# Peptides against a protein of PDB entry 5EIB, part 6

Target 1, 366 residues: chain A of PDB entry 5EIB
Amino acid sequence: VDLEPGTMDSVRSGPFGQIFRPDNFVFGQSGAGNNWAKGHYTEGAELVDSVLDVVRKESESCDCLQGFQLTHSLGGGTGSGMGTLLISKIREEYPDRIMNTFSVMPSPKVSDTVVEPYNATLSVHQLVENTDETYCIDNEALYDICFRTLKLTTPTYGDLNHLVSATMSGVTTCLRFPGQLNADLRKLAVNMVPFPRLHFFMPGFAPLTSRGSQQYRALTVPELTQQMFDSKNMMAACDPRHGRYLTVAAIFRGRMSMKEVDEQMLNVQNKNSSYFVEWIPNNVKTAVCDIPPRGLKMSATFIGNSTAIQELFKRISEQFTAMFRRKAFLHWYTGEGMDEMEFTEAESNMNDLVSEYQQYQDATAD
Target 2, 366 residues: chain A of PDB entry 5EIB as posed
Amino acid sequence: VDLEPGTMDSVRSGPFGQIFRPDNFVFGQSGAGNNWAKGHYTEGAELVDSVLDVVRKESESCDCLQGFQLTHSLGGGTGSGMGTLLISKIREEYPDRIMNTFSVMPSPKVSDTVVEPYNATLSVHQLVENTDETYSIDNEALYDICFRTLKLTTPTYGDLNHLVSATMSGVTTCLRFPGQLNADLRKLAVNMVPFPRLHFFMPGFAPLTSRGSQQYRALTVPELTQQMFDSKNMMAACDPRHGRYLTVAAIFRGRMSMKEVDEQMLNVQNKNSSYFVEWIPNNVKTAVCDIPPRGLKMSATFIGNSTAIQELFKRISEQFTAMFRRKAFLHWYTGEGMDEMEFTEAESNMNDLVSEYQQYQDATAD

## One batch from the design tools (peptide; made by RFdiffusion4, then SolubleMPNN)

Design b1_p8_3_s4 (from b1_p8_3, 5 letters changed)
Fold by OpenDDE base, seed 4:
Structure b1_p8_3_s4 (fold): chain B 366 residues (1-366), chain A 8 residues (1-8)
Amino acid sequence: as target 1 above (366 residues)
Amino acid sequence: VKKKKPVK
């Protein structure tokens, strides 16, 4: 789905374009102009019914519908505005299904789109209410990984999207291969989401490899485990040491000793015990899949529900507040039928979410 | 990264 035809043509002409049904390409002509309101109330609202018809048809063809997976950007108008409209409409029609998102957070390091903090704040407001699981894929973190870790002097969207694709492949491993822990979206939610609003995940991946890097460093299980818990491997720009983990899932892939994985996972938990809440028993889950990712002998994917994610939301909120106090660019949103009150409600709800994460960070065992 | 400018 897109409000621009050129993205669909790029997918269709791509190496995997033939895996998608032609009738499942739903697209507009005008785009959203990086405006959430165009995505949500105007251009996106005109297209949403055509998307819902496809969603219904594909849902009816499923033997066992678990839920929905959306991949979108919160900085743009289409991914943010139309994406959150779709989430709302799908949630209304399928209230008992899991809503899972891969939400790409905007960064000034990656984009010069000045209104990205508005689009992100308005989107987060919708995601808090209408998703069950949200993987926070932060362009800030992706850029820093590409620049600092992968030593890419000038990271590209191709480099960032490679990290996104590796992460998405990692977190979906348990859904794609039988006999894994968290083999369905609902089991993942039950294990990862102790409180309904606190469903924003810090994903991470090891080893971090560029598509152009021929040097496949064979990592050991200890090295994978250590890198997976390193803040530099997080796809969200927050330091886990500034918060506490509510829940963690680790997904190892490749031929390795389960005993060695369990020993290393226990060691890393014990070493980092101050960064876990003590009042959630068995809050770390480990899965091992014998099937490695393509081109690697082994990998580890991290999913963290951490109170440190508030650093990401604070960054967006600070950027939002700096523009909103000046009423900068508001006329572009109000001209599409938005009220200024929706901005203040979205800011308030995101600040409440930050306060909730802080409350659970400071909570002790009774 | 190729910075996306705001599309007017």
Scores: peptide ipSAE 0.021, ipTM 0.568, DockQ to the pose 0.020
Fold by OpenDDE base, seed 1:
Structure b1_p8_3_s4 (fold): chain B 366 residues (1-366), chain A 8 residues (1-8)
Amino acid sequence: as target 1 above (366 residues)
Amino acid sequence: VKKKKPVK
C-alpha cells in the first residue's frame, strides 16, 4: 500500500515482487507529501476502502486469522497517517484480532523532514490506543549501529533496511516455525504486554559484525547473549540501564545447546538483576529454533518491554513541543481538515504514556 | 503492583 505509485513499482520490479498478488497492490497517485493529515483525512481516506476490501478478502481466505502486521514509518505521511487510519479501521472490523506493528521512528540524524515530530506524535497517539504490540525501530539507533558497530562510513537506507529485515525475521521466527515459545501473536502479547498501553518493544539483533570482521568471529552462545543485551545493539535509541525490563523475549536461531542458552540467559539476568522488575515472575522467555537465518550459523533476537523506551517518546515530545509552541507548519495539517486540539490530545497521550512507564519503573514489590 | 503470570 502506498499513496504514490513509484514505491509500488520498485517493489514489483524488485527480487521478490512476484511474491505478492497483483490485486493486492493498492496505491494512490498524489502521495502524502510527508503530511500525516493527508494520509489520515484526505488522500489516505480516499484509498482506505480499497485497502480494506483487500484485507477482508485475504482475511476470509485464512483458516485461522491471528491478526495483522503493519510495517510503516512514523515520520512520513503515508506510513504514519494512512497506516494509523488502516489500524483504526481494521481494529473496528476485527476487534478480537491482534494488531502488531513494525513502526520506524523518525530521527533528525537520518531525515531532514522538519514535520516528522508531528507525524510521529500523531501516530504514537493512534498506536497507544489501537495496537496490541509495536516494535519500535528507531532510525537513529539503526544509523548508530551502521556507523559505530558495522563501521559503515556513510550508512544508506539499504544498510538501515538490512537491520530492519534481520530484526523482523528474528522476531517473527516463532510465528514461522512450529513448536516455539510465543508461536502466535496472542501468546506473544500475553507474554510481553503486562499492561495494555505498555506494548512498545525495544528490538535487538545479534550478531552485529562489520563486513571486515565477519570472517574472524566464532559465534558462541555467550557472545550472542552478551551482544543481545548490550545497549549498542538495541534498534531503539534507549539505554536499558536507565530503566527496567517489564518483560523480555530472546529468540535464538541455529544449532546450539538449549542448556547453554538457559545458563547464559540466567547469567545475564543475574548480572543485570537491577534492570528487571522483581514483581513480574518469569518475565524473561527464551526460544531456540534449530534453523539459522540465511548466511549465519546462529543468531539471537531480542524483544524488550523496557521502561527505558520513555527516552524515545521524550525525544519525540521535545521535538514536537519545540515546533508546536511556534505553530510551525500547522496550516499544512489544518488545511487537510485537522484541528489544533488533535495535536494537543496526541501530545498529552504520549506524555501520559511516559508517565505510566515511569510509574512502573519506580514500582516495588512491597 | 500487578503481578503477571506469563503463558507458556
Scores: peptide ipSAE 0.025, ipTM 0.524, DockQ to the pose 0.089
Fold by OpenDDE base, seed 5:
Structure b1_p8_3_s4 (fold): chain B 366 residues (1-366), chain A 8 residues (1-8)
Amino acid sequence: as target 1 above (366 residues)
Amino acid sequence: VKKKKPVK
């Protein structure tokens, strides 16, 4: 789905374009102009029914519909505005299904789109209410990984999207290969989301290796485990050491000893015990899939529900507040039928979410 | 990265 035709043409002409049904390409002509309101109330609202018809058709063809997975950006108008409209409409029609998102968070390091904080805040407000699981994929973290860890002097969207694709492949491993822990979206939610609003995950992937170092790196379970818990490997620009893990899932892929994985996972928990909440027993889950990702002998994927995710929301909130206090660019949103109250409500709800994460960070076992 | 400008 896109509000611009050129994106769909690029997908269709791509190496995998033929795996999608032609009728499942739903697109507009005008785009959202990086405006959430165009995505949500105007251009996106005109297209949403055509998308819902496709969603219904594909849902009816499922033997066992678990839920929905949306991949979108929160900085743009289409991914943010139309994406959250779709989430709302799908949630309304399928209230008993899991809503899962891969939400790409905006960063000023990656984009010069001035209104991204508005689009992100308005989107987060919708995601808090209408999603069960949200993987926070932060363009800031992706850029920093590409630059610092991968040693890419000029990271491209292709380089960022490679990390996104690796992460998405990792977190979906248990869904794609039967017999794993968290083998369905609902079990993942039950294990990862202790409180309904606190469903924002910090993903991570290992190994992250620069092209020049790939030939010299041994891939071992200890190295994967250590790298997976390193703050520099988080796909969200948050330091887990500034918060506490509510829940963790680790997905190992490749031929490795389950015993060695369990030993290393126990060791990393014990070393980092101060960064876990004490009042959630057995809050770390581990899965091992014998099938490695393409081009690697082994990998590990991290899913963290941590109170440190508030750093991401605080960053967005600070940027939002700086613009909103000046009423900067508001006329582009109000001109599409939005009220200024919707901005205030979205800001408030995101600040409440930050306060909730802080409350659970400071919570002790009674 | 190809930085997107806000489209007016």
Scores: peptide ipSAE 0.037, ipTM 0.608, DockQ to the pose 0.021
Fold by OpenDDE base, seed 3:
Structure b1_p8_3_s4 (fold): chain B 366 residues (1-366), chain A 8 residues (1-8)
Amino acid sequence: as target 1 above (366 residues)
Amino acid sequence: VKKKKPVK
C-alpha cells in the first residue's frame, strides 16, 4: 500500500515483485506530502476501504488467522497517517486478532523533514491504543550503528534497510519455523507485554553486518550473547542501562548447543541483574532455531521490553514540543480537517506512556 | 543518508 504509485512500481519491478498478487497493490496518485493528516483524514481515508477489501479477502483465505503485521515509517505521511488509520480500522473489524507493527522512528540524522516529530507523535498516540506489539526501529540507532559500528562514512537507506531486514528476519524466526518459543503472535504478546500499553520493543541483532560486508568473524554463543545485550547493537536509540527490562526474548539461529545458550543467557542475566525488574519472574525467554540466516553461521536477535524506551519517546516529545509551542507548520494539518486538540491529546498520551514506564522502572517488589 | 524531503 502507498499513496504514491512509484513505490508499487519499484516493488513490482523488484526481484520479489511476482510473489504479490496484482490485486493486492493498492495505491493512490497524490501522496501524503509527509503530512500525517493527509495520510489519516484525506488521501489515506479515500484509499483505506480498498485496502480493507484486500485485507478481508486475504483474511478469509486463512485457515487460522493469528493477526496482522504492518511495516511503516512514523516520519512520513503515508506510513504514519494512513498506516495508523489502517491499524485502527483493522482493530475495529478484528478486535480478537493480534496487531503487530514494525515502526520506523524518525531521526534528524537521517531526514531533513521538519514535521517528522508531529507525524511520529500522532502515530505513537495511535500505536499505544491500537497495537499489541510494536518493534521500535529507530533511524537514529540505525544511523549510529552504520556510522560508528560498521564504519560507514556515508550511510545509505540501503545500509539502514539491511539492518531493518536482518532484525525483522530475526524477530519473525519463531513464527516461520515450527517448534519454537513464541511460535505465534499471541504467545509472544503474553510473554513480552506485562501491561497492555507497554508493548514497545527495542530490537537488537548480532552480528552487525553491512550490505556487502562479510565479517568472517568466528561467531560463538558467548560473543553473540554479549553483542545482543550491548546497547550499541540496539535498533532503538536508548541505553538499556538507563532503565529496566520488564521482559526479554532472545532468538538464536544456527547450529549451537542449547545448553551453551542457556548457560550464556543465565550468565548475561546475572551480570545485568540490576537492569531487570525483580518482580517479573522468568522474564527472559530463549529460542534456538537450527536454520541460520543466509550468509551467517549463527545469529542472535534480541527483543527487549525495557523502560529505557522512554528515552526514544522523550526525544520525539522534545522535538514535538519545540515546534508545537510556536504552532509551526500546524496549518498544513488543520487544513486537512485535523483539530489542534489532537496534537495535545497525542502529546499527553505519549507523556503518560513515558510516566508509566518510569513508574514500573521505580517499582520494587513488595 | 539521502535525506527525506520536507513537506511538499
Scores: peptide ipSAE 0.027, ipTM 0.599, DockQ to the pose 0.021

Design b1_p8_4_s1 (from b1_p8_4, 4 letters changed)
Fold by OpenDDE base, seed 1:
Structure b1_p8_4_s1 (fold): chain B 366 residues (1-366), chain A 8 residues (1-8)
Amino acid sequence: as target 1 above (366 residues)
Amino acid sequence: SEAKAAWR
């Protein structure tokens, strides 16, 4: 789905364009112009029924519908505005199904789009209410991984999207290979989401290696375990040491000893016990799939529900507040039928979310 | 990009 035809043509002409049904390409002509309100109230609202017709058709063809997965950006107009409109409409029609998102957070290091903090804040307000699971994929963190860890001097969208694809492949492993831990979206939510609003995840992937060092690096279970818990490997720009893990899932892929995985996972929890809440017993879950990702002997994917995720929301909130106090660019949103009050409500809800994470960070077992 | 080519 897109409000621009050129993106759909790029997907269709791409190496995997034939995996999608032609009738499932739904697109507009005018785009959203990086405006959430165009995506949500005008251009996106004109297209949403055509998307819902496709969603219904595909849902009816499922033997057992678990839920929905949306991949979108929060900095743009289409992914943010129309994406959140679709989430709302799908949740209204399918209230008993899981809503899962891969939400790409904007960063000034990656994009010069000035209104991204508005689009992101308005989107987060919708995601808090209308999703069950949200993977926070932060362009800030992706850029830093590309630059520092992968030693890319000028990271491209192609480099960032490669990390996104690896992470998405990792976190969906248990869904694609039945019989593993978290084999369905509902079980993942039950294990990862102790409180309904606190459903924002910090993903991570290992191994991450520069091209120049790949040939010399042994892939071992201890190294994978250490790397996936390293703050520098988080695909959300938060330091887990500034918060506490509510829940964690680790997905190992490749031929390895389950005993060695369990030993290393126990060791990393014990070494980092101060960074876990004590009042959620057995809050770390581990899965092992014997099928490695393409091109690797083994990998580990990390899913963290951490109170440190508030650092990401604080960053967006600070950027939002700096513009909103001056009413900068608001006329572009109000001109599409949006009320200024919705900005204030979205800011308030995101600040409440930050306060909720802080409350559970400070909570003791007593 | 160099990162894409390492995982193909």
Scores: peptide ipSAE 0.005, ipTM 0.456, DockQ to the pose 0.019; fails the geometry check
Fold by OpenDDE base, seed 5:
Parts: structure tokens; sequence; C-alpha cells
Structure b1_p8_4_s1 (fold): chain B 366 residues (1-366), chain A 8 residues (1-8)
């Protein structure tokens, strides 16, 4: 789905364009112009019914519909505005299904779009209410990984999207291969989301290795485990050491010893025990899949529900507040039928979310 | 061969 036709043409002409049904390409002509309001109330609203028709058709074809997975950006008008409109409409029609998102958070290091903080804040407001699971894929973190870890001097969207694809492949491993733990979206939510609003995940991936260092790196379970818990491997620009893990899932892929994985996972928890809440027992879950990702002998994917995720929301909120106090660019949104009150409500709800994370961070076992 | 996954 896109509000611009050129994106669909790029997908169709791509190496995987033939995987998708032609009728499942729904697109507009005008784009959202990086405006959430265009995505949500005007251009996106005109297209949403056509998307819902496709969603219904595909849902009816499912033997067992678990839920929906949306991939979108929060900085752009289409992904943010229309994406959250779709989430709302799908949630309304399928209230008993899991809503899962891969939400790409904006960064000034990646995009010069000035209104991204508005689009992100307005989107987060919708995601808090209408999603069950949100993987926070932060362009800030992706950029920093590409630059610092992968040694890419000028990270491209292709480089960032490679990390996104690796992460998405990792977190969906349990959905694609037989397993007992987190084998479905609902079980993942039950294990990962202790409080309904606190459903924003910090994903991470290992190995992250620069092209120049790949030849010298041994991939071992201890190294994967250590890197997976390293803040430098987080796909959200938060330091887990500044918060506490509510829940964690680790997904190992490749031929490895389950015993060694269990030992290393226990060791990393014990070493980092101060960064876990003590009042959620058995809050770390581990999976091992024998099938490695393409091009790797083994990998590990991390899913963290951490109170440190508030750093991401604070960053967005600070940027939002700086513009909103000046009413900068608001006329582009109000001109599409938005009220200024919607901005205030979105800001308030995101600040409440930050406060909730802080409350649970500071909570001690009685 | 079906991929085996184990969760704990």
Amino acid sequence: as target 1 above (366 residues)
Amino acid sequence: SEAKAAWR
C-alpha cells in the first residue's frame, strides 16, 4: 500500500515483485507529502476502503487468522497517517485479532523532513491504543549501527532496510517455523506485554559485522548472546542500562547446542540482573531454530520490552514540543481538517506512556 | 526437513 504509484512500480520491478498478487497493490496518485493528516484524513481516507477490501479477501483466505502485521514509517505521511488509519479500521473490524507493527521511528540523522516529530507523535498516539505489539525500529539506531558498527561512511536507505529485514526475519522466526514458545502472535503478546499500553519492543540482531571484519569473526553462541544484549546492537536508540527489562525474548537460528544457548542466556541474565525487574518471574524466553538465516551460519534476534524505550519517546516528544510551542507547520495539518487539540492529546498520551514506563522502572517488589 | 524450534 502506498499513496504514491512509484513505490508500487519499484516493488513490482524488484526481484520479489512476483510474490505479491497484482490485485493486492493498492496505491494513490497524490502522495501524503510527509503530512500525517493527508495520510489519515484526506488522501489516505479515500484509499482505505480499497485496502480494507484486500485485507478482508486475504483474511478470508486464511485457515487460521492470528492477526495483522503492518510495516510502516512514522516519519512519512503515508506510513504514519494512512498506516495508523488502517490499524484503526482493522482493529475496529477485527477486535479479537492481534495487531502487530514494525514501526520505523524517524531520525534527523536520516531524514531532513522537519514535520517528522508531528507525524511520529500523532502515530504513537494511535499505536498506544490500537496495537498489541509494536517493534520500534529506530532510524537513529539503524544509522548509528551502519555508521559505527558496519563502518558505512554514508548509510543509505538500502543499508538501513537490510537491518530492518534481518530483524523482521529474526522476530518472525517463531511464526514461520514449528515451536512451542511464542509460536503465534497472541502467545508472543502474552509473554512480552505485561501491561496493555507497554507493548513497544526494542529489537536487536546479532551478528552485526562490518564487511571488512566478516572474515575474521567466529560466530559462537557466547558471542551472539553477548552482542544481542549489547546496546550497540539494539535497533531502537535506547540504552537498556538506563532502564529495566520487563520481558525479553531471544531467538537463536542455526545449528547450535540448546544446552549452550540456555547456559549463555542464564549467564547473561545473571550478569545483567540489575537491568531486569525482579517482580516478573521467568521474564526471559529463548527460542532455537535449526534453520539459519540466508548467508549466516547462526544468528540471534533480541526482543526487549524495556522501560528504556522511554528514551525514544522522549526524543520524539522534545522535538514535537519545540515545534508545537511555535505552532510551526500546523497550518498544513489543520488545512486537512485536523484540530490543534489532536496534537495536544497525542502529546499528552505519549507523555503518559513515558510516565508509565518510568513508574514500572521504579517499581520494587513489595 | 522441517525446521525444529525449541522455546524455553
Scores: peptide ipSAE 0.011, ipTM 0.480, DockQ to the pose 0.028; fails the geometry check
Fold by OpenDDE base, seed 2:
Structure b1_p8_4_s1 (fold): chain B 366 residues (1-366), chain A 8 residues (1-8)
Amino acid sequence: as target 1 above (366 residues)
Amino acid sequence: SEAKAAWR
């Protein structure tokens, strides 16, 4: 789905364009112009029914519909505005299904779009209410991984999207392959989301290795486990050491000893016990899949529900507040029929979410 | 083109 036809043509002409049914390409002509209001109330609203017709058709063809997975950006107008409109409409029609998102957070290091903090704040407000699971994929963190860890001098969208695809493949492993942790989307939510609003995850991937070092690196379970818990491998720009893990999932892929995985996972928890809440027992889940990713012997994917995610929301909130206090660019949104009150409500709800994470960070077993 | 599909 896109409000611009050129994006759809790029997907069709791409190496995987043939895997999608031609009738499932739904697109507009005008684009959203990086405006959430165009995506949500005008251009996106004109297209949404055509998307819902396709969603219904594909849902009816499923033998067992677990839920939906949306991949979108929060900085643009289409992914943010129309994406959250679609989430709302799908939630209304399928209230008993899991809504899962891969939400790309904007960064001024990656994009020069000045209104991204508005689009992100308005989107987070919708995601808090209408999603069950949201993977926070932060362009800030992706850029830093590409530059610092992968030693790419000028990271491209192709380099960032490679990390996104690796992470998406990792977190969906249990849905696509038989494993010891037969997790469906609902079982993942039950294990990862202790409180309904606290459903924002920090993903991570291992191994992350520069091209020049790949041939010299041994892939071992201890090294994967250590790297997976390293703050430098988090795909959200948060330091887990500044918060506490509510829940964690680790997905190992490749031929390895389950005993060794369990030993290393226990060791990393014990070494980092101060960074876990003490009042959620058995809050770390581990899965092993014998099928490695293409081109790797083994990998590990991390999913963290941490109170440190508040650092990401605080960054967006600070950028939002700096513009909103001056009413900068607000006329582009109000001109599409938005009220200024919707901005204030979205800011308030995101600040409440930050306060909720802080409350659970400070909670003791006493 | 195929080289982009390899995991890094």
Scores: peptide ipSAE 0.006, ipTM 0.428, DockQ to the pose 0.019
Fold by OpenDDE base, seed 4:
Structure b1_p8_4_s1 (fold): chain B 366 residues (1-366), chain A 8 residues (1-8)
Amino acid sequence: as target 1 above (366 residues)
Amino acid sequence: SEAKAAWR
């Protein structure tokens, strides 16, 4: 789905374009112009029914519908505005199904789009209410990984999207290889989400190694385990040491000793025990899939529900507030039928979410 | 606390 035809043509002409049904390409003509309001109330609203018709058709063809997965950006207009409209509409029709998102958070290091903080704040407001699981894929963190860890001098969208793809592949492993991993979207939510609003995940993928160092690095379970818990490996720009883990999932892929995985996972928990809440028992889950990702002997994917995620939301909120106090660019949104009240409500809800994370961070065992 | 499912 896109509000621009050119993106769909790129997907269709791509190496995997033929795996998608032609009738499932739903697109507009005008785009959203990086405006959430165009995505949500005007251009996106004109297209949403056509998308819902496809969603219904595909849902009816499923033997066992678990839920939905949306991949979108929060900085743009289409992914943010139309994406959140779609989430809302799908949630209304399928209230008992899991809503999962891969939400790409904007960063001024990656994009010069001035209104991204508005689009992101308005989107987060919708995601808090209408998703069950949100993977926070932060362009700030992706840029930093590309620059610092991968030693890319000038990270590109292609480089960032490679990390996104690896992460998405990792977290969906349990869904794609049934029988070895008894996990579904609902089971993931039960394991990862202790409180309904606190469903924003910090993802990570290991191994991440620069091209120059790949030949010198051994792929071992201890190294994967160490890297996946390193703050520099988080694909959300948060330091887990500034918060506490509510829940963690680790998904190992490849032929490895389950005993060694268990030992390393226990060791990392014990070493980092101060960074976990003590009042959630058995809050670290580990899965092992014998099938490695393409081109690797083994990998590990990290999913963290951490109170440190508030650092990401604070960053967006600070950027939002700086523009909103000046009413900068608001006329582009109000001209599409939005009220300024929706901005204040979205800001308030995101600040409430930050406060909720802080409360659970400071909570002790009774 | 709500019961957590095992993954393996």
Scores: peptide ipSAE 0.009, ipTM 0.395, DockQ to the pose 0.069; fails the geometry check

